# Peptides against a protein of PDB entry 6JX3, part 50

Target 1, 85 residues: chain A of PDB entry 6JX3
Amino acid sequence: AEFRLRPEISVAQTDYGMVLLDGRSGEYWQLNDTAALIVQRLLDGHSPADVAQFLTSEYEVERTDAERDIAALVTSLKENGMALP

## One batch from the design tools (peptide; made by RFdiffusion4, then SolubleMPNN)

Design b2_p21_3_s3 (from b2_p21_3, 11 letters changed)
Fold by OpenDDE base, seed 2:
Structure b2_p21_3_s3 (fold): chain B 85 residues (1-85), chain A 21 residues (1-21)
Amino acid sequence: as target 1 above (85 residues)
Amino acid sequence: SPVMYLPAPRSLSAPALRPRP
């Protein structure tokens, strides 16, 4: 299944990084650089495997660690009501 | 009259990465 944000979630770019805003609750989440990078790639249509390959190519991280980081972030996004299940 | 403020932001992070040289 393709990664998608819930319809009430908006993306805002700030000088401090990406923010995800819930238009219904008013709650918003400030992402660090790594999280923002992963989310952007996923929203652009890249699979988690694609993102892992990208991370290992551009950064000093092992494939298994990249995969774990991506999976953990996706889980958090879903559980916190930002991404569709 | 008091001004209405946004709620405090929550944080969502992934481990920081070092760019390859």
Scores: peptide ipSAE 0.583, ipTM 0.840, DockQ to the pose 0.435
Fold by OpenDDE base, seed 5:
Structure b2_p21_3_s3 (fold): chain B 85 residues (1-85), chain A 21 residues (1-21)
Amino acid sequence: as target 1 above (85 residues)
Amino acid sequence: SPVMYLPAPRSLSAPALRPRP
């Protein structure tokens, strides 16, 4: 259970935040601050549970909401071809 | 042939969070 980007996906840091670029299709996604934070921690090897704990510790968010937000984001990343299943 | 343009960026967001004081 390791979160990984697809090999064709590159990460760019822009003045407006994190961008994920599909090198094959040319499609790319601008992430907001929360999404970028979650993705960065997942890529660093933290589990979704670790990330949820981090979010609830550092931000005004309930555990259930943090877990749901992370799960929804991961699902979107997979469905949009950015993350491996 | 049509001129090829860069696609507009898509948006991927998670709900904004407020730091704890």
Scores: peptide ipSAE 0.581, ipTM 0.839, DockQ to the pose 0.401
Fold by OpenDDE base, seed 3:
Structure b2_p21_3_s3 (fold): chain B 85 residues (1-85), chain A 21 residues (1-21)
Amino acid sequence: as target 1 above (85 residues)
Amino acid sequence: SPVMYLPAPRSLSAPALRPRP
C-alpha cells in the first residue's frame, strides 16, 4: 500500500530540519536527518524496500538494520497519527 | 489579549547513518 500522510498533516522545512504539523491539534514533530530522509523518499513514492536499498547503498548500514529502522519509523508515524494506516 | 504560545515540538528520530566513502 502507498505511504501517505493523514490529510491534516503538513510538511514544513525549518532551520532545524523537516517538521510534520498536525493542523487540527497544533502538535508538531521535528525529524532528525535520518528520519527526514526516509520520510521524504516514502512520500516520493518509494517503497520501504526501495528505501532500504537506497540506505544500504549510500550509508554504512546493513540491510536488516535499514529495514528495521524504516519499519520502526513507519510504525511511529502511524501510531502518532501522522501517516494513514 | 493574552499571547498564545505554540507547544514545544515532539521529536521523531531514526538512528544516525554515516555516508559510505
Scores: peptide ipSAE 0.583, ipTM 0.840, DockQ to the pose 0.434
Fold by OpenDDE base, seed 4:
Structure b2_p21_3_s3 (fold): chain B 85 residues (1-85), chain A 21 residues (1-21)
Amino acid sequence: as target 1 above (85 residues)
Amino acid sequence: SPVMYLPAPRSLSAPALRPRP
């Protein structure tokens, strides 16, 4: 299934990284560099497998660790109401 | 009139990565 943000969530870029803003509640989430990179690629339509391949090719990380990081982040985004299930 | 302020941001992180040489 395609990764998508909930309609009330906006993406903003700041000098200190990506921010996800909930337009209804006013809550916002500041992402670190790794989280932002993963989210950007998912929003661009890359699959989790694509993202894992990208991470292992560009960074000093093993495939299993990359897959776990991606899965954990996606789960958090869904459970915290930022991404559609 | 009352002024509404933005809340503090929440954090969403993944483990830091080092670029390959």
Scores: peptide ipSAE 0.577, ipTM 0.836, DockQ to the pose 0.430

Design b2_p21_3_s4 (from b2_p21_3, 10 letters changed)
Fold by OpenDDE base, seed 3:
Structure b2_p21_3_s4 (fold): chain B 85 residues (1-85), chain A 21 residues (1-21)
Amino acid sequence: as target 1 above (85 residues)
Amino acid sequence: PPVMFEPAPRSISAPELRPRP
């Protein structure tokens, strides 16, 4: 299934990186560089498998660790009301 | 980051990665 933000969530770019905005609560979520990179690629239509391949190619990370990092981030985004299940 | 938000942001992170040389 396609990774997708909840309709009330929007993306803002700041001088210090990506921020997700919840239009209902007014809450902001600050992403670190790795999280922002993963989210950007997912929103661009890359699958988690695509992102894992990208990460292992560009960064010093093993495939299994990349897959786990992506899965954990996606789970967190869903559980915290930013991404659709 | 030295940026002031109202309200203060919550944090979502993934482990930092080192670029391959």
Scores: peptide ipSAE 0.604, ipTM 0.855, DockQ to the pose 0.505
Fold by OpenDDE base, seed 2:
Structure b2_p21_3_s4 (fold): chain B 85 residues (1-85), chain A 21 residues (1-21)
Amino acid sequence: as target 1 above (85 residues)
Amino acid sequence: PPVMFEPAPRSISAPELRPRP
């Protein structure tokens, strides 16, 4: 399934990193660099597997750890109302 | 953290990664 943000969520790029804004509640979510990188690639249409391969190629991380981190992040984004189920 | 956002932002993070040399 394609990773998508909920319609009320907008993305802002700041000098402090990526921020997601809930236009209905006004709530902000600040992403660290790793989370922002993952979200950007997912929004660009890369699968979690694609992102894991990218991370292991560019960073000192094992495939299994990359997969776990991506899955955990996606779950958090969905559960916190930023991404569609 | 900076105080640029009102209300204060919540955080979503993934583990920090070290670039390969």
Scores: peptide ipSAE 0.601, ipTM 0.853, DockQ to the pose 0.509
Fold by OpenDDE base, seed 4:
Structure b2_p21_3_s4 (fold): chain B 85 residues (1-85), chain A 21 residues (1-21)
Amino acid sequence: as target 1 above (85 residues)
Amino acid sequence: PPVMFEPAPRSISAPELRPRP
């Protein structure tokens, strides 16, 4: 299924990278560069498979590791209330 | 100047990656 943020989540770019704001709880979530890159690609409509291919092409990472990194990040975003199930 | 957040942000990370040459 398509990756989507929950409607109460806002995205901002800061000096410290991408930040997600939960408009209900007031919590901020700061993403590191790799996480921000993955989220941006997913939000742009790329599938996890597309993102994995992108990561292996642009970075020194194996396909299996890229796939795990993406899956783990998506899980984290869902568990912390930022992404829809 | 850098922005300081209140409350301080929590963090979500993925492993850092080295760009290919």
Scores: peptide ipSAE 0.608, ipTM 0.855, DockQ to the pose 0.533
Fold by OpenDDE base, seed 5:
Structure b2_p21_3_s4 (fold): chain B 85 residues (1-85), chain A 21 residues (1-21)
Amino acid sequence: as target 1 above (85 residues)
Amino acid sequence: PPVMFEPAPRSISAPELRPRP
């Protein structure tokens, strides 16, 4: 299924990186550069497999590590109430 | 200097990656 943020979550781009805002609680979530890159590509409609291929082509990371990093990030986003299950 | 948020943000991260040459 398509990766989607929960409806109460909005994206803010700052000079220092991506921030997710929970519009109901006011809580902010700061993403590091790698997390922001992955989230941006997922939100643009790329599959996790597409993102893994992108990461391995552009960065010094193996496919299995890229896949694990993506899966772990998606899990964190879901568990912390930012992404839809 | 980096922008400061109120309240302080929680963090979500993935391992930092090095660009290929």
Scores: peptide ipSAE 0.607, ipTM 0.857, DockQ to the pose 0.503

Design b2_p21_4_s1 (from b2_p21_4, 7 letters changed)
Fold by OpenDDE base, seed 3:
Structure b2_p21_4_s1 (fold): chain B 85 residues (1-85), chain A 21 residues (1-21)
Amino acid sequence: as target 1 above (85 residues)
Amino acid sequence: PKKPYVRPKITRITDGRIVMP
């Protein structure tokens, strides 16, 4: 399935990193650099597998750990109202 | 060389409150 943000969510860049803002509730989430990188690549149309390959090629992380972290992030974004199921 | 890896983290801010998922 395609990774997509909920329609009420906006992406903003701040001096402290990427923020996902709910335009209705005013709630927002700060993403660290790794989370922002993953989200950006997913929004660009890369699959979680693509992102895992990218992470293992550029960073000191094992494939299994990268896959776990991506999956956990995606789940969190969905459960916390930022991404569509 | 490969860069140091930091696990992804998100932090929610709402009405002055912070929630760590």
Scores: peptide ipSAE 0.656, ipTM 0.895, DockQ to the pose 0.434
Fold by OpenDDE base, seed 4:
Structure b2_p21_4_s1 (fold): chain B 85 residues (1-85), chain A 21 residues (1-21)
Amino acid sequence: as target 1 above (85 residues)
Amino acid sequence: PKKPYVRPKITRITDGRIVMP
């Protein structure tokens, strides 16, 4: 289950943070720093479990909370047309 | 020391309007 963005999605860095732009609709999504970090690591090939371990090592967050937040983000990215199913 | 944690958030921008999922 490799995490991948849809072909029509482009990634940009802006003054407002990481942005995912839908080249078809023209809509775009701004990601806060945590979301951007998670997406970057997933795109680099890390598993959600890897990312959760990373978050708990670097941030004041419990493993269960990190896992929940990662799963929710991935689901949101898929449901909102940014990531492939 | 570990950094403060902020939950991941995405925000949709459409026609200048901000939509919070």
Scores: peptide ipSAE 0.663, ipTM 0.894, DockQ to the pose 0.448
Fold by OpenDDE base, seed 1:
Structure b2_p21_4_s1 (fold): chain B 85 residues (1-85), chain A 21 residues (1-21)
Amino acid sequence: as target 1 above (85 residues)
Amino acid sequence: PKKPYVRPKITRITDGRIVMP
């Protein structure tokens, strides 16, 4: 299960953080730092489990909470048309 | 030392919709 953005989605780095632009609809989404970090690692080929381990090693978060937040983010990115199913 | 954790959040800029997984 590889995490990938939809082909119409472009990634931009802005002063406000990572932004995802839908080139077809013109809609764009801003990611906070944590969301951007998760997306970047997933796009680099890390599994959600790898990302959870990374978060718990670097941040004050419990493993269960990290796993939940990653899963919910991935679901949201798919449901809002940014990531492929 | 571990850094403070902030839950991931996405915001649709067109309508201001905020999603906090």
Scores: peptide ipSAE 0.654, ipTM 0.893, DockQ to the pose 0.399
Fold by OpenDDE base, seed 2:
Structure b2_p21_4_s1 (fold): chain B 85 residues (1-85), chain A 21 residues (1-21)
Amino acid sequence: as target 1 above (85 residues)
Amino acid sequence: PKKPYVRPKITRITDGRIVMP
């Protein structure tokens, strides 16, 4: 399924990196560089498998670890109200 | 050479509080 942010979520680039802001609650989340990279690629239409391949190609990480971290991030984004289920 | 890997991290800021998921 397509990864999408909830309509009330906006993306901002700040001095603290990528931030996801909930326009209704005012709550926001700061993403580190890796999380931002994953989110950007998913929003661009890459699959989690594509992102995992990218990570293993560019970074010192094993495929299994990359897949786990991507899945955990996606789950967290959904559970914390940033991404659509 | 491949870059060092840092696990993805998100940090919630709510009412001055920080939540680590």
Scores: peptide ipSAE 0.654, ipTM 0.894, DockQ to the pose 0.436

Design b2_p21_4_s2 (from b2_p21_4 with K7R H17R F18W T19V W20P)
Fold by OpenDDE base, seed 5:
Structure b2_p21_4_s2 (fold): chain B 85 residues (1-85), chain A 21 residues (1-21)
Amino acid sequence: as target 1 above (85 residues)
Amino acid sequence: SKKPYVRPSITRITDGRWVPP
Protein backbone atom coordinates (compact mmCIF):
# COMPACT_ATOMS: atom_id res chain seq x y z
CA ALA B 1 0.00 0.00 0.00
CA GLU B 2 1.29 3.41 -1.01
CA PHE B 3 1.96 5.99 1.70
CA ARG B 4 -0.10 9.06 0.89
CA LEU B 5 -1.09 12.22 2.69
CA ARG B 6 -4.74 13.12 3.08
CA PRO B 7 -5.86 15.52 0.34
CA GLU B 8 -6.25 18.44 2.75
CA ILE B 9 -2.66 18.11 4.01
CA SER B 10 0.13 20.22 2.56
CA VAL B 11 3.86 20.14 3.18
CA ALA B 12 5.81 23.26 4.08
CA GLN B 13 9.44 23.87 4.93
CA THR B 14 10.14 26.27 7.77
CA ASP B 15 13.14 27.48 9.71
CA TYR B 16 12.22 24.88 12.31
CA GLY B 17 11.89 22.02 9.81
CA MET B 18 9.13 20.28 7.88
CA VAL B 19 5.55 21.14 8.76
CA LEU B 20 2.37 19.36 7.72
CA LEU B 21 -0.58 21.72 7.32
CA ASP B 22 -4.28 20.88 7.38
CA GLY B 23 -5.91 23.23 4.90
CA ARG B 24 -9.35 22.66 6.37
CA SER B 25 -8.83 22.90 10.12
CA GLY B 26 -5.74 25.09 10.08
CA GLU B 27 -3.89 22.69 12.37
CA TYR B 28 -0.25 22.05 11.67
CA TRP B 29 2.36 19.62 12.90
CA GLN B 30 6.11 19.97 13.08
CA LEU B 31 8.30 17.02 12.18
CA ASN B 32 11.81 16.59 13.49
CA ASP B 33 14.56 15.92 10.98
CA THR B 34 14.26 12.14 11.14
CA ALA B 35 10.49 12.19 10.72
CA ALA B 36 10.82 14.60 7.81
CA LEU B 37 13.38 12.37 6.13
CA ILE B 38 11.15 9.32 6.50
CA VAL B 39 8.07 11.14 5.18
CA GLN B 40 9.98 12.59 2.24
CA ARG B 41 11.26 9.19 1.19
CA LEU B 42 7.87 7.54 1.61
CA LEU B 43 6.24 10.26 -0.49
CA ASP B 44 8.91 9.73 -3.12
CA GLY B 45 7.76 6.14 -3.45
CA HIS B 46 10.22 4.30 -1.25
CA SER B 47 8.82 1.46 0.83
CA PRO B 48 9.18 1.33 4.60
CA ALA B 49 11.75 -1.40 4.03
CA ASP B 50 13.68 0.90 1.69
CA VAL B 51 13.60 3.64 4.30
CA ALA B 52 14.79 1.30 7.04
CA GLN B 53 17.71 0.24 4.88
CA PHE B 54 18.53 3.87 4.19
CA LEU B 55 18.44 4.77 7.88
CA THR B 56 20.71 1.92 8.93
CA SER B 57 23.16 2.88 6.20
CA GLU B 58 23.30 6.56 7.13
CA TYR B 59 22.66 6.62 10.89
CA GLU B 60 23.74 4.87 14.07
CA VAL B 61 20.57 2.80 14.34
CA GLU B 62 19.84 -0.92 14.20
CA ARG B 63 17.48 -2.31 11.57
CA THR B 64 14.90 -3.46 14.10
CA ASP B 65 14.80 -0.04 15.75
CA ALA B 66 14.54 1.74 12.41
CA GLU B 67 11.65 -0.49 11.32
CA ARG B 68 9.82 0.05 14.59
CA ASP B 69 10.32 3.81 14.47
CA ILE B 70 9.08 4.03 10.89
CA ALA B 71 6.00 1.97 11.71
CA ALA B 72 5.26 4.08 14.78
CA LEU B 73 5.60 7.30 12.79
CA VAL B 74 3.30 6.07 10.03
CA THR B 75 0.74 5.04 12.64
CA SER B 76 0.95 8.46 14.29
CA LEU B 77 0.50 10.24 10.97
CA LYS B 78 -2.58 8.17 10.20
CA GLU B 79 -4.08 8.50 13.67
CA ASN B 80 -3.55 12.25 13.71
CA GLY B 81 -5.27 12.72 10.36
CA MET B 82 -2.29 13.48 8.16
CA ALA B 83 -1.89 10.24 6.20
CA LEU B 84 -4.49 8.07 4.50
CA PRO B 85 -5.13 4.69 6.12
CA SER A 1 30.94 7.15 9.31
CA LYS A 2 27.29 7.02 10.34
CA LYS A 3 25.50 9.99 11.82
CA PRO A 4 23.92 10.05 15.29
CA TYR A 5 20.34 8.81 15.22
CA VAL A 6 17.38 10.71 16.65
CA ARG A 7 14.06 8.91 16.81
CA PRO A 8 11.32 10.44 14.64
CA SER A 9 8.81 12.72 16.31
CA ILE A 10 5.85 14.91 15.43
CA THR A 11 4.51 17.82 17.45
CA ARG A 12 1.18 19.57 17.04
CA ILE A 13 1.63 23.33 16.98
CA THR A 14 -1.01 25.02 19.11
CA ASP A 15 -0.02 28.69 19.07
CA GLY A 16 -2.18 29.49 16.06
CA ARG A 17 -3.75 28.30 12.86
CA TRP A 18 -2.34 28.23 9.38
CA VAL A 19 -4.21 30.38 6.87
CA PRO A 20 -4.14 29.14 3.28
CA PRO A 21 -2.98 31.72 0.73
Scores: peptide ipSAE 0.672, ipTM 0.901, DockQ to the pose 0.675
Fold by OpenDDE base, seed 4:
Structure b2_p21_4_s2 (fold): chain B 85 residues (1-85), chain A 21 residues (1-21)
Amino acid sequence: as target 1 above (85 residues)
Amino acid sequence: SKKPYVRPSITRITDGRWVPP
């Protein structure tokens, strides 16, 4: 399935990084640079596999670690109500 | 050359006020 944010989630770019705001609950989450990069690429239509390849090409990270980190982030975003299931 | 890698993280903000940029 395509990665998408829930409709109530707003995205903002701040001096502290990307922030996701839930307009219903008022909760908001700060993403570090890596998380923001992953989210941006997923929202642009890249698959998790695409993103993993990108990370391993640009950063000192092994493919397995990149894949795990992406999967964990996606799970967290879904479980915390930011991304659609 | 490849850049240092930092694992992705998300942090719920609990002690701040949201102010849109």
Scores: peptide ipSAE 0.673, ipTM 0.902, DockQ to the pose 0.782
Fold by OpenDDE base, seed 2:
Structure b2_p21_4_s2 (fold): chain B 85 residues (1-85), chain A 21 residues (1-21)
Amino acid sequence: as target 1 above (85 residues)
Amino acid sequence: SKKPYVRPSITRITDGRWVPP
């Protein structure tokens, strides 16, 4: 399934890095650099597997750990109302 | 060489709300 943000969610670049903003409630979440990188690649159409491969090629992380972290992030974004289920 | 890895993290900002322009 394609990763997509909810329609009311906007991406902003701030002094704190990437922020996801709910345009209706005003609630927002700050992403660290790794989370921002993952979200950007997913939004660009890369699969979680693609992102995991990218992470293992660029960073000191094992494939299994990368996959787990990506899955956990996606779940968190969905559960916290930022990404579509 | 590969870069140090930091796990992805999200943090809800609770000290204020974003005001749309």
Scores: peptide ipSAE 0.672, ipTM 0.901, DockQ to the pose 0.694
Fold by OpenDDE base, seed 1:
Structure b2_p21_4_s2 (fold): chain B 85 residues (1-85), chain A 21 residues (1-21)
Amino acid sequence: as target 1 above (85 residues)
Amino acid sequence: SKKPYVRPSITRITDGRWVPP
């Protein structure tokens, strides 16, 4: 399944990192660097498996932990109204 | 050399509506 942001969500790059803005409500969320990296790669068309491989190659993290963290982030983005189901 | 890993996190900003810089 393709990872996509909801149509009302905009991405902003700030000095504090990536921010996701809900254009309807005005609510916004800040992503830490790892979350931003994951979201960027998913939006570029990489699969969660691709992202997990990337994380384990670049960072001190085990594959299973990377997979878990990616899945949890995606779930959170969906549940909090930023990503499409 | 691999970089230190920090778990991904998101934080809702609650001090008001977004104002772009």
Scores: peptide ipSAE 0.671, ipTM 0.900, DockQ to the pose 0.714

Design b2_p21_4_s3 (from b2_p21_4 with K7R H17R F18I T19V W20P)
Fold by OpenDDE base, seed 1:
Structure b2_p21_4_s3 (fold): chain B 85 residues (1-85), chain A 21 residues (1-21)
Amino acid sequence: as target 1 above (85 residues)
Amino acid sequence: SKKPYVRPSITRITDGRIVPP
C-alpha cells in the first residue's frame, strides 16, 4: 500500500529536524534523522523494500533490522494520526 | 564507509515522549 500523510498533516524543517504538524489539533512530532529520511523516501514513492535497501547501503544495519524498523515507524505514524492507514 | 545506524524515532512535542520503533 502507498504511504501517504493525512491531509491535515504538514511537514516542516526545523533546526531540530523534520516536524510533522497536525493542522487541526495543533499536535506535532519531531522526527530523528533516520525517521525523517525514511518518511521522505516513502513520500517520494519508494517502497519499504526500496528504503530498506537504501538504509543497508548507507548505514551499518542489516536488511532484516532495517525492514523491521521501517515497518515499526510506519505503524507509529499511522497509529499517532500522521499517516493514512 | 557506511555510517553508524540510529533507529528511527519520533517525539511528540506536547509531552516530549519518544515513540520507539
Scores: peptide ipSAE 0.658, ipTM 0.897, DockQ to the pose 0.401
Fold by OpenDDE base, seed 3:
Structure b2_p21_4_s3 (fold): chain B 85 residues (1-85), chain A 21 residues (1-21)
Amino acid sequence: as target 1 above (85 residues)
Amino acid sequence: SKKPYVRPSITRITDGRIVPP
């Protein structure tokens, strides 16, 4: 399934990194560099498998660990109201 | 020649809650 943010969520770039902002509540979340990279690639249309391949090519991480971390991040974004189910 | 890897994380700024991956 396609990764998409909820319509009330906006992406913002700050000096401290990417943040996801709820336009209704004003709640916002800061992403670390890896999370921001993953989200950016997913929003750009890359699949989780594509992102895992990218991570293993660029970073000291094994494929299984990359896949797990991507899946866990996506789940967190959905459960915390930032991404659509 | 690969970069060090840090696991992804998100933090809710209103209360500083870190969501574990």
Scores: peptide ipSAE 0.661, ipTM 0.899, DockQ to the pose 0.398
Fold by OpenDDE base, seed 2:
Order: structure tokens, then C-alpha cells, then sequence
Structure b2_p21_4_s3 (fold): chain B 85 residues (1-85), chain A 21 residues (1-21)
């Protein structure tokens, strides 16, 4: 399924990294560089498998670890109200 | 050469507090 942010979530690119802001509550989350990269690629339409392949090609990470980390991030974004289920 | 890998992380900012997941 397509990865999408909830409509109330805004993306801000700051000197501190990517920030996801809930326009309703004012709560926000800061993403580290890897999380930001994953989110950016997912929002661009790449599948988690695509992103995992990208990570393993560019970074010192094994495929299984990349897949796990992507899945965990997606789950966290959904559970914390940033991404649509 | 491949870049060093850092696991993805998010940090919630709420009520002036930093809350790591």
C-alpha cells in the first residue's frame, strides 16, 4: 500500500533535519537523517523494498536490517499519528 | 565506499520535552 502522511501533518526541512508537525495539536517529531531519507523515498512512491535496496547499496547495512528498520519506522509513524494506516 | 549506517530514529517534542521512541 502507498505510504502517505496524514493530512494534518506538515513536513519542514530545518537545519536540525526533517520535522513532522501536527497542525492540529502542535506536536512535532524530529527525524534523523536516515529516517528522513526513508520517508522522502516512500513519499516519492518507492516501496519499502526499493528503499531497502537503496540503503544497502549506499550504506553499510545488511538487507534484513534495512528492511527491519524501515518497517519499524513506518509502524512508528503510523502509531504516532503521522502516517495513514 | 559505502557510508556508515545509522538506524532511523524519530524524536517527539512535546511540552518542551524531548521524548525518544
Amino acid sequence: as target 1 above (85 residues)
Amino acid sequence: SKKPYVRPSITRITDGRIVPP
Scores: peptide ipSAE 0.659, ipTM 0.899, DockQ to the pose 0.442
Fold by OpenDDE base, seed 4:
Structure b2_p21_4_s3 (fold): chain B 85 residues (1-85), chain A 21 residues (1-21)
Amino acid sequence: as target 1 above (85 residues)
Amino acid sequence: SKKPYVRPSITRITDGRIVPP
């Protein structure tokens, strides 16, 4: 299934980077640059494999590490109520 | 040329303080 944020989550760009706001709880989640990049590409419809390829082409990271990091981020976003299961 | 890689990270902001998720 496609990666999607929960309806109550809003995206904001701040001086500190991308922030995901939970409109119901009021919690803010700050993403570092890499996390923001991954989320943006996933929301644009790229697969995790696409994102991994992008990361390995642009950054000094191995494919296996990129894939693991993407998967861990997605899991965290889902478990913390930001992304739909 | 490839850029240095920083692992993805998220941080929850609660009551003005920063906490890991």
Scores: peptide ipSAE 0.657, ipTM 0.898, DockQ to the pose 0.454

Design b2_p21_4_s4 (from b2_p21_4 with K3R K7R H17S F18W W20P)
Fold by OpenDDE base, seed 4:
Structure b2_p21_4_s4 (fold): chain B 85 residues (1-85), chain A 21 residues (1-21)
Amino acid sequence: as target 1 above (85 residues)
Amino acid sequence: SKRPYVRPSITRITDGSWTPP
């Protein structure tokens, strides 16, 4: 299944970086640069495997670490109500 | 060349305070 944000989530760029806003609860979630990069690529239709390849090509990170970090982020986004299951 | 890697992080913001999810 493709990665998608929940309909109540809005994306904004702030002085503190990328922010996801829950329009129902009013909660703000700030993403660091790496998280923002991953989310943007996933929203563009890249698979987690695609993103892992991208990270290992551009950054000093091992493939297994990149895959773990992406999976953990996706899980967190789903469990915290930002991404659709 | 490859850039330094920082693990992805998200933080919930509530009234000026920062809390990890």
Scores: peptide ipSAE 0.663, ipTM 0.896, DockQ to the pose 0.459
Fold by OpenDDE base, seed 1:
Structure b2_p21_4_s4 (fold): chain B 85 residues (1-85), chain A 21 residues (1-21)
Amino acid sequence: as target 1 above (85 residues)
Amino acid sequence: SKRPYVRPSITRITDGSWTPP
């Protein structure tokens, strides 16, 4: 399934990285550089597998670790109300 | 050359909580 943010979530770029703001609750979350990169590529339509391939080609990370980290991030974004299930 | 890898993380700013992958 396609990765999408919830409609009430706005994306902002700050000096400290990507921030996701919930327009209903006012809660906001900051993403570190890796999380922001993953989210950006997923929103661009790349699959988690595509993102894992990108990470292993650009960064010192093993494929299995990249896949695990992407999956865990996606789960966290869904569970914390930022991404659609 | 490949760049150093940092695991993805999110931080809720309202309470300062941090969520690791």
Scores: peptide ipSAE 0.657, ipTM 0.895, DockQ to the pose 0.402
Fold by OpenDDE base, seed 3:
Structure b2_p21_4_s4 (fold): chain B 85 residues (1-85), chain A 21 residues (1-21)
Amino acid sequence: as target 1 above (85 residues)
Amino acid sequence: SKRPYVRPSITRITDGSWTPP
């Protein structure tokens, strides 16, 4: 299925980078630059495979590592209540 | 000519905890 944030989650840009905010609890998570890049592309409709291709084209990372990192990030976002399963 | 890669990470600000990918 397509990557989507939970309805109560909003995206904010701060001086320290992207933040995902739970509008109900007030809890929020800060993303580093790479995580923000991945999330932005996924929210734009790119597939994890698209994102992996982008990362390997622009950054010093192997395809397998990029794929693993994307998958693990998505899992983390789901498990921590930011993304829909 | 590729940029240095840093693994993605998220940090919960409410309690200072973080979750690695």
Scores: peptide ipSAE 0.658, ipTM 0.896, DockQ to the pose 0.403
Fold by OpenDDE base, seed 2:
Structure b2_p21_4_s4 (fold): chain B 85 residues (1-85), chain A 21 residues (1-21)
Amino acid sequence: as target 1 above (85 residues)
Amino acid sequence: SKRPYVRPSITRITDGSWTPP
């Protein structure tokens, strides 16, 4: 399934990194560089597998760890109301 | 050479914890 942010979520690029803002509640979350990179690629239409391949090709991380980290991030984004189920 | 890897993280910003520029 396609990764999508909830309609009320806005993306802001700041000097401190990517921020996701809930326009209804005012709650917002800061993403570190890796999380921002993953989210950007997912929003661009890349699959989690694509992102894992990208991470392993560019960074010192094993495929299994990359896949686990991507899955955990996606779960967190969904559970915390930023991404659609 | 591959870049060092940092695990992805998200942090909820609470009142007073972050001030936009």
Scores: peptide ipSAE 0.656, ipTM 0.898, DockQ to the pose 0.678

Design b2_p21_5_s1
Fold by OpenDDE base, seed 1:
Structure b2_p21_5_s1 (fold): chain B 85 residues (1-85), chain A 21 residues (1-21)
Amino acid sequence: as target 1 above (85 residues)
Amino acid sequence: MVRRPYVPPSGPEGLRRLGTL
């Protein structure tokens, strides 16, 4: 399934790092650097598999761990109302 | 190339609710 943000969600770069803002509720969330990287690549059209490969090449993480972490992040973004199901 | 330390993207460290505007 293609990763997409809900239409009411805006992305902003702040002094805190990357932030996702819900323009309707006003809720906003800070992403750490790894989460921001994953979201940016998914929004650019890369698959979770592409992102996992990128993470393992750049960071000290194994492929299976990267895949689980990407899936967990995506699930959280959906559950928190930031990403479409 | 040397790989960099990995910080997980999930949990409270990965996603932090800042509040409501």
Scores: peptide ipSAE 0.686, ipTM 0.925, DockQ to the pose 0.929
Fold by OpenDDE base, seed 2:
Structure b2_p21_5_s1 (fold): chain B 85 residues (1-85), chain A 21 residues (1-21)
Amino acid sequence: as target 1 above (85 residues)
Amino acid sequence: MVRRPYVPPSGPEGLRRLGTL
């Protein structure tokens, strides 16, 4: 399934990192560098598996942990109304 | 190539609600 942000979500790059703003509710969330990287790659069309492979090659993380963390992030983004289900 | 320290992307560390505009 394709990862997509909801149409009301805007992405802003700030001095504090990536921020997602809900244009309807006004809620906004800051992503840390790892989360931002994952979101960027998913939006670029990479699969979670692709992203996990990338994370394990670039960072000190094991594949299983990377996969779990990606899934957890995606779930949070969906539950918080930022990503489409 | 040296792999970088990993910071988890999820939870309050990865996603922090800043407020409402």
Scores: peptide ipSAE 0.689, ipTM 0.926, DockQ to the pose 0.954
Fold by OpenDDE base, seed 3:
Structure b2_p21_5_s1 (fold): chain B 85 residues (1-85), chain A 21 residues (1-21)
Amino acid sequence: as target 1 above (85 residues)
Amino acid sequence: MVRRPYVPPSGPEGLRRLGTL
């Protein structure tokens, strides 16, 4: 399924990195560089498998760990009301 | 090409709630 942010969520680029803002509640979150990269690639239409392959080629991480970390991030984004189920 | 150091994207460091505007 397509990764998509909830309609009330806005993305902002700051000097400290990517920030997600909930326009209804006013809550906002800062993403670290790896999380921001994953979110950007998912929003660009890459699959989690594509992103895992990218991470293992560019970073010192094993495939299984990359897949787990992507899944954990996506789950958190959904549970925190940032991404659609 | 040498791969870059990896910082995990999940957990409190990866996704940190800053507050409410």
Scores: peptide ipSAE 0.688, ipTM 0.926, DockQ to the pose 0.930
Fold by OpenDDE base, seed 4:
Structure b2_p21_5_s1 (fold): chain B 85 residues (1-85), chain A 21 residues (1-21)
Amino acid sequence: as target 1 above (85 residues)
Amino acid sequence: MVRRPYVPPSGPEGLRRLGTL
């Protein structure tokens, strides 16, 4: 299904990188550059497979590792209340 | 094309809780 952030989550670009802010709880999380790239592409409508292909073409990472890492990030975003199930 | 060093997107480096506003 489509990757989406929860409606209360705002995305901000800061001096430290991409930040996700929960407008209800006030909790905020910083994403590193790789995580930010993945989130941006997913929000743009790319599939995890698309993102994995992109990562393997641009970075020194194997396909299996890229797929695992994308899945782990998505899981974390959902579990931490940032992304919709 | 030259591929770039990869930093994992998950774990404490990928997602770091900064606090609560």
Scores: peptide ipSAE 0.684, ipTM 0.925, DockQ to the pose 0.948

